# Ledger of designs, part 100: peptides against a protein of PDB entry 9IZ0

Target 1, 345 residues: chain A of PDB entry 9IZ0
Amino acid sequence: ITCLGSNGHTYKQLVKGGNDDLRQDAVMEQVFEQVNGFLRSYRKTSQRNLSMRTYKVIPLALKTGVIEWVQDTIPLGEYLDSAHKVYHPKEWSLSTCRKLIAEKQMEDLETRLKVYDLVCRHYRPVFRHFFLESYADPVQWFTTQTNYARSTAVASVLGHVLGLGDRHGQNILIDKTSGEVIHIDLGIAFEQGKKLPVPECVPFRLTRDVVDGMGITGVEGVFRRCMEFTLETLRREEDSLLSVLEVLRYDPLFSWLISPLRRMKKQKMQLENFNQPESGNITTDASRDPKIQRNNVSGESEAERAILKVRQKLSSTLSVEASVGELIRIAQDPSYLALMFCGWS

## One batch from the design tools (peptide; made by RFdiffusion4, then SolubleMPNN)

Design b2_p14_3_s3 (from b2_p14_3, 12 letters changed)
Fold by OpenDDE base, seed 5:
Structure b2_p14_3_s3 (fold): chain B 345 residues (1-345), chain A 14 residues (1-14)
Amino acid sequence: as target 1 above (345 residues)
Amino acid sequence: ELELVDALKVLEEL
C-alpha cells in the first residue's frame, strides 16, 4: 500500500498477512536498536558508524502487520543471479547448481564436497561487480564497499550471537545508496535454523560472493576488524543485552520456537526452488494436522536455553580475535558450505 | 535442459 504521511511524503508500505509472525520481526528489530545503542556508546564502533540496519515493523494483529518498504534496495540473491548471467554467461545457471546439490543431498560429506567443488568451478563469484558497475567515482566506490564490509561484519556477529537463521540471498537486501546490508524476515532466531529440513551449519552467511563484495582484502580487512569491534562491544554489554532478551521471556506472544506452519512453508519453498513447478494441482488438504506431539517444553524453558546460548557465545574464554577468527573459518569452511542449501554463492 | 543433462553427466563421473 502507499500511505501519505503527515509530512506530505508518500511512503510505500508492505502489508504482510499470513502465518508469518511479524511480532518476531518487530522484537528482533527492537533488539537491534538496543544493540545499535551499545555500538554508539563505544569509540571503536561509533567512529566507524557500526550499526545493524533496521526497518520498521508494525504488528497490527497475530497474523497481520505493516512492514516498512526499504527503498533503493535489491535482494542479494536477485543481484547475484542477474550479474552471474552477464559476467559468466558460459557457466552453469543457479537452477543447475541447485539441482546438482539437491541430487546428492542425502550422500556422505565426501560426495557432497565433490559436488560443492564442481558447482564452485562452474559458478564463480560476481558480487564485486555490484560496486564496480554502480559507483564510477573511486571515492564513492571505496566508501560503499567499506560500508558493505562494515554492515556485513555487524550483521554477522549479531546474527551469530542471536542465532539468526534463514540468511539466504533473498533475506539479505543490499542498499544501492550506501552499500549496507539489510537483513529481513527475522522469524528464525535463537538457532532454530538448525531445525530446518536442511539444517543451518554456519554461524552466518559468508559465501564466496559475500566475500567477493569485500574487495581485494576479502575478510582480512575492514570485515574482520569490524567483527572484532562488534563482538568486543557485545561482550562489554552482555548484561544489558541479556536483560533485553529476558523481557522477551515474559512476552507470551513471542515464539522462541519455529512454528510447525513456518517450518512447513519454508520446506515447501525450498522444495519448490529445487523442482520446477509441475502444474500438478496438489490440493494440499491442510486438514491432516499430524499430531506432532507437543512436547510441553514450556516457552520459558526454550527462552532460558536461548539466553544461555547467547551468554555462551559472548564468553570471554577465547580472545575477541580468536573467536572472530574461528567464526570466519567455520563460515567459509567447505565442509559446512557443502551441507547448505546454497553454500556456493 | 541441455545444460542440466550435461551437468548431471559430469556429476555421474565424480
Scores: peptide ipSAE 0.361, ipTM 0.925, DockQ to the pose 0.040
Fold by OpenDDE base, seed 4:
Structure b2_p14_3_s3 (fold): chain B 345 residues (1-345), chain A 14 residues (1-14)
Amino acid sequence: as target 1 above (345 residues)
Amino acid sequence: ELELVDALKVLEEL
């Protein structure tokens, strides 16, 4: 829909209907706005305009809502799929790569590493081309690439600290004007991504294409330094951040657990992304509902565990530099990326 | 299709 604002501007808005509870997204956007307040208060982050890019989510009754349509954006995954076809037309398709990873998903780490390496050799990074194509002016190119590295650094720290899951290329938008990343579909937080059928093993998305967008320095320079400044700010504001999260503990509308329906939907989407529609009517009656033992872990004990885990991630036991160094290492480690649904791009 | 068949063969050789 298009809404006329009281300021005379027209805003495009996406009306999202269906089974997705936008309340989770709205709450996470509120947390990001609070964190943006902290980032504005500290000289090191403020001088760099470090922020998590936010969007307005208005939850409506009956699991409907209005999402601000972020104009001039493209999903990272949509750009990458298109760019790989253009720049590497002799390499494997994304569907081929997905199928190979799927075929060996139940195998040992050694086998999965071999498959990951094979896929990586046949699906090379292209995200640098986004900046090269979109910005003919060198100053605009440098500015947008810098904004990308900065916004990715903030999102990486926040994504780790808040345990944001489901950070696939369709849930990461690129602003074509600023180069900033915009994270969407925030309904998997507080490490609930580890409870997916393909568990998330990395702290944030730092795949080869995510790094390729940072230019020739990769993670070294703007990205690493902006992660350090962001983490330093969050460590200083630990009590403030935890206080914001404690308010959510008492919000009856906030769910600290991934809903069974969302889990099943993500499971189907994972399976459907692996199944090309071969026109074979194999009615495999996979009606074996795994008796998920409802461990009656009260929602309160899940909130408490989540908050404790946030506190642990903000621990000053390691330096900011050491903590960021380890996060970057883990996020790029083939031993973790080979276990992911799409760790190669 | 052919790409996937060839990629699966390369996968079987690993």
Scores: peptide ipSAE 0.347, ipTM 0.923, DockQ to the pose 0.040
Fold by OpenDDE base, seed 1:
Structure b2_p14_3_s3 (fold): chain B 345 residues (1-345), chain A 14 residues (1-14)
Amino acid sequence: as target 1 above (345 residues)
Amino acid sequence: ELELVDALKVLEEL
């Protein structure tokens, strides 16, 4: 839809009707705006225009809302699938790679590493081509690639600190005008991604294609330095950030737990992507939910644990450089990426 | 289909 704002400007908006709770997204966007305030307050971050790109979310009801339509964007995963077919037409399809990873999903780490390496050899990075194709002017090319590395650095630090999950290529948009990343579908936060059927084990998405988009320096230079400046800012504003999160502890609309319905939806989407035949004997007899001990960890005790985990991630026990170095190492480690749903691209 | 069959064969050889 197109709406006329009170300021006389027309805005394109997406009306989302479905099972997705946009209240989680709206709350996370409010946290990002506060963090953007911190990033603007410090010289090292403000001089680089470091920010988490935000979008307006207006929750209308439990399952409906209006999302600002981010114009001139493309999902990272959509670009990568298209570009891979163009630049590597003799390599394996994304569907073939997914099936091979799925086939060995229950095997040991050694077997899964061999499968991951095999997939990596037959599905090479292409994301550098986004910048080379989109910008004929060398100055625009350099500027947009720099903006990509900067925005990815902010999103990586903030995504780690807040435990933002479900960071697959469809939940990361690329702004074709600026080269900046825009994270969407923010309803898996505070390490709830570890409770998915395929547990998330990386701090943020730093796959080979995410790195290929940074150009010839990869993670070294703009990305690493911008991660360091972002983490330095968040450590300085720890009390301010924790105070923002404490307000959410008392928000009755904010869920610190992944909903069973959302977890089941993500499970179904994972199974469908693996082409595993629905073993037709998952009678969704809601009466035979295995007693996963709902440790009735009150939503309050989950909020407290989440806030304690944020505080732990902001700890100054290691230098900013050492902490960023370890995060970059873990995010690129094949031993973690081989365990992911899509760690190769 | 052929690509997947060939990729599964390569996977069995690991």
Scores: peptide ipSAE 0.336, ipTM 0.919, DockQ to the pose 0.039
Fold by OpenDDE base, seed 3:
Structure b2_p14_3_s3 (fold): chain B 345 residues (1-345), chain A 14 residues (1-14)
Amino acid sequence: as target 1 above (345 residues)
Amino acid sequence: ELELVDALKVLEEL
């Protein structure tokens, strides 16, 4: 919809209705605004203008809300699908790659690694072209690529620490003006994505195309350093961050448990990403998984476990550099990427 | 369609 604001400006807004609880998205955006406060207060992060890009979410009812229309954006997955057809017209389609991964999804890790490698050889990274196409001025090109690497670093640290899941190419927007990433659909937090039938195995999305957008240095430049400064800031502000999360423990609007409806919707989206028919059997077998039978946990006990996991991820047992190094390693490990719905792009 | 048939054949050879 298009709304006229009280200031006389016209705003595009997305009215989301149906089975989507936007309250979790709104709460996560509030947590990001608090974290952006910490990033502004610390010299190393402030000097680089490090922030999680946010958008306005207004929940109107249990299943209805208004979302800010993020102007001048494109979904990462939409850009990549289009760019692959242009730059690599002889390579396999995204649909072909998805079908091959789906065909062997029940096989062992060795077989899945072979399929992942096969797909990777027939579907090469192209995200570097976003910056080359969009910015004719070398200073603008360098600035936007730097902003991309910075924003991806902040989102990667926050994604890991807050256990954000389901970070695929359709819920990562690229701002065409700044090169910044905008994460949308924040409905899975605090590692609840690990409770899905296909659990997320990576701490954040760092696929070959995500790295290709960082330019010739890949992860070994602005990205790594900005992850380190972000994690250093979050470790310094641990008590402040935990205090923000403790307020959410008592928020009756925040669900520390993935709702059955949201689980079913995410499962359906996972199956649709594989072009698999709705098999009623996947919902029944997931109900029998002993990991899912632990769901008689009170929302309070899940909140306490979530906060404890955040504290554990902020532990100073390893250096910031060692911790970031391990996160980058895991996020790029083929043994995890081969298990994803789209780990090759 | 042809691409998928060829890709499935390559997958069967792994």
Scores: peptide ipSAE 0.320, ipTM 0.916, DockQ to the pose 0.040

Design b2_p14_3_s4 (from b2_p14_3, 12 letters changed)
Fold by OpenDDE base, seed 4:
Structure b2_p14_3_s4 (fold): chain B 345 residues (1-345), chain A 14 residues (1-14)
Amino acid sequence: as target 1 above (345 residues)
Amino acid sequence: PLVLVDAYEVLLKE
């Protein structure tokens, strides 16, 4: 829809209807705004304008809502699929890569590493071209690439700390004006991505194309340092952040667990993205909606576990540099990326 | 100015 604002400007908005609970997105956006407050309070983060890019979510009744349409954005995955066809027209299609990874999904790690390496050799990074194509002015190019590295660093730390899942290339938008990343579909949080049919094994998305967008220095320099400054800020504000999350513990509308329906929907989308023909009538006797008596006790125990896990991720046992170094290592480790739904781009 | 600080801090660590 297009709404006329009280300021006379027209705003495009996405009306999302259906089964997706926009309250999860709205809550996560509120957490990001609080974190943005912390990032503005500290000199090291404020001087760099470090922020999680947010968007407006207005949840409405009946699992409907209005989402701000972020203008001048493109999904990372949409750009990458298009750019790979342009820059590497002799390489494998994204569908071919997906198929080969899917065919080996049930195999051992060694076999999955071999197919991942094979896919990587036939699907090379291209995301650097986003900045080269979009910005003819060297200052604008450098500024937008820097903004990309900064925003990716903030999103990576927050994504890890809050356990954001479902961080595929369609859930990461790139702002064509600023170079900033916008994370969307925030309804898989607190490590619930590990409960997906293809479990998320990385702390955040740091695939080869995500790194290629950082330019020649890759993860070294702006990205690493901005992760360090962000994590330093979050460690200092641990009690404040935990207090924000404790409010969510008492929100009867907030779900600490991925719903079975959302899990099944993501499973179906994964299978469809692999172009696997539906092998047979799995009569999903989905008629047994287990009346999961949401024993409030089970929700509280999951909230407590989630908050404890956030606290553990903010632990000062390791230096900020050591913690960030390990996160970057794990996020780029082929042994984890080979297990992912789309770890090669 | 501050965009340059991050670039300079890269160049000073190489």
Scores: peptide ipSAE 0.013, ipTM 0.451, DockQ to the pose 0.017
Fold by OpenDDE base, seed 2:
Structure b2_p14_3_s4 (fold): chain B 345 residues (1-345), chain A 14 residues (1-14)
Amino acid sequence: as target 1 above (345 residues)
Amino acid sequence: PLVLVDAYEVLLKE
């Protein structure tokens, strides 16, 4: 839809319908705005303009809402698929890589690691080319690559702390003007990604292409230091952040659990993407609600567990540097990435 | 108390 603002400007909006609860997205965006307030309040984060990029979400109903159309963006996965065809035309297709990983999904870790390594040798990183092709001016190139590394660092810390799941390449937008990342589709949070048919085992997305976009230093320098400054800020504001999350505990409409419908939809999409080339028609077949017995784990017990997990992730038991170092290590570990749906890109 | 500003009110004021 196109809306006319009070300022006389026209804004494009995406109407999303289906089984996705946009209230989850709207709530997570509000949490990000509060965190952005903390990041502005501290010198180390403020002087670097560290923020989580947000977008406007209006939930109209449990299954319908309006999402801001983020202008001048591209999904990371869309760019990467196109760029691999241009820069590495003799390498394997994304579909070939997916097929080989799928064929070994039920095998042992050693076999899965061998196939992951094989795929990685035949599907090389290309995301550095985004900055080289988009920005002819060296100052603009360096600025946008720096903004990308900063934005990815903030999103990585927040994604870990809040336990954001479903961080595939279509749920991460790249701003073509600033180089910043925008995370979308926030309906899998508080480690509910571990309950997916393919469990999410990494704290955030730090695949080879995500690292390649950081330039010659990779994770070392801007990215690591911005993760450290972000985590330091969140540790200082632990009580403030937990107070924000406690408000959600009393929202009877907020789901601390992945919905059975969303789990089934993700299962179907994962199974279909193994067998067919990407025909982009997500036909939401409204198949009937199976009465899955809600095991009466009270919504309060899951909220309490989620808040406890956030508190544990903000613990000062390890230094900021040690905590960030371990997160970066785990996020890049082939033993976890080989278990993921698309851990090579 | 952080009132979850109903996402409706934020978008009508900008």
Scores: peptide ipSAE 0.000, ipTM 0.360, DockQ to the pose 0.023
Fold by OpenDDE base, seed 5:
Structure b2_p14_3_s4 (fold): chain B 345 residues (1-345), chain A 14 residues (1-14)
Amino acid sequence: as target 1 above (345 residues)
Amino acid sequence: PLVLVDAYEVLLKE
């Protein structure tokens, strides 16, 4: 919809209806705003303008709300598909790569690694070209690439700590003006991505293209340092962050679990990407909402488990540098990436 | 000014 604001400006807004819990998105955005407060409180993070980019979500009902349309953005996956066709026209298509990974999804790790390596040799990174083609001025180029690395670092730490899932290329927007990343569709949190049909095994998205966008230093520059400072800040504010999450424990409408409907929708979308569209009009008569007896007792126990996992991720048992080093290693490890859904890379 | 701090921290680690 298009709304006229009281300021006379016209705003595009997405009205979302259906099975997506926009309340979860709105709550996660509130958590990000609190974290942005913590990042502003410390010199190391504030001097770098470290923040999680947020968007406005107005839940109107359990299944209906209004989402801000983030202008001047493109989905990372949309950019990468288009750019790959331009810069590497002799390489495999994304659809071919996805198909090959998909065909081996039920195979052992060794077979999946061989296919992942094969795909990687025939589908090279291109995301550096986003900065090179969009910014002719060297200062703008360097600034936007730095903003990208910074925003990706914040999102990576916070995404790991909160256990954000479903971080595929369509759920990450790139801001064409600032180079910052914007994470959308936050309905998979607190490690519920591990409950998907293809479990998420990486702490955050750090695919070859995500790294290629960081420039010549890759992860060993601005990105690593900004991850370290972000994690240092979150460890200092552990009690404050946990207190924000404890408010959600008492919200009877907050779902700490992936909804069965969302899980089924993701499963169907994952399966439909495997099968060519048989034009079967399956009229899913969605009229039988099974009364999910939300046993209140199950929700509280899941909240406690989620909060405990957040606390464990903020543990000072390892240095900030060692913790970040291990997260970066795991997020780039082919042994984990080869286990991801074919649409991940 | 702010962009230079991270570039210098990278150059000092190489």
Scores: peptide ipSAE 0.009, ipTM 0.385, DockQ to the pose 0.017
Fold by OpenDDE base, seed 3:
Structure b2_p14_3_s4 (fold): chain B 345 residues (1-345), chain A 14 residues (1-14)
Amino acid sequence: as target 1 above (345 residues)
Amino acid sequence: PLVLVDAYEVLLKE
């Protein structure tokens, strides 16, 4: 829809209806705005304009809401599929890579690593070309690539701390003007992605293409330093962040568990990534809404466990540098990437 | 007090 604002500007908005509880997304965006407040308060983060890019989410009902349409964006996965066909036309298609990974999904880790390596050799990174194509001016190129590395670093720390897990390439938008990342569809938080049939094993997405977008330094330099400054800020504001999350513990509308609908939708998207689109009319018989008696007792115990995990991730047991180093290592580990639906891109 | 101002009240005050 297009709405006229009180300021006389027209805003495009996405109306989402039916099966998506946007309350989770709206709450996560509010948490990000609080974190952005912390990032603005500290010199090391404010001097770099470190922020999580947010978007407005207005839940209108339990299953209906309005989402801000982020202009001048492209999904990372859409760009990568198109760019790979242009820059590497002799390499394997994304569908071929997905098929080979899917065919070995039930095999041992050694077999899955061999197939992952094979796919990686026939599907090379291309995301550096986004910046090279879009920005002919060297200053603009450097600025946008720096903004990308900074925004990815903030999103990676927050993704780990809040347990967002693997953000697939359709849930990461790239701003074509700034180079910043925008994370959308935040309905899986607090490590609930680990409860999926194919679990989200990485702390955040740091695939070969995500790294290729950082330029020649890769993870070393802007990205690593911005992760360190972000984590340092979150550790200093631990009590403030935990206080924000404790408010959510008592929000009867917030779910610390993945909703059955979101779980089914993500399971379906997982299965559709493995199966070619057979044009099977799956008549989703939408008629059986089981009255989810939210057992408040189960939600409270999950909230307490989630807050405890956030506290553990913010612990000062390791230096900021050591903690960031370990997160970067795990996020790039082939043993985890080989288990993902699209760990090679 | 972190009043979770309903996202509706924040949009109505600007």
Scores: peptide ipSAE 0.000, ipTM 0.337, DockQ to the pose 0.021

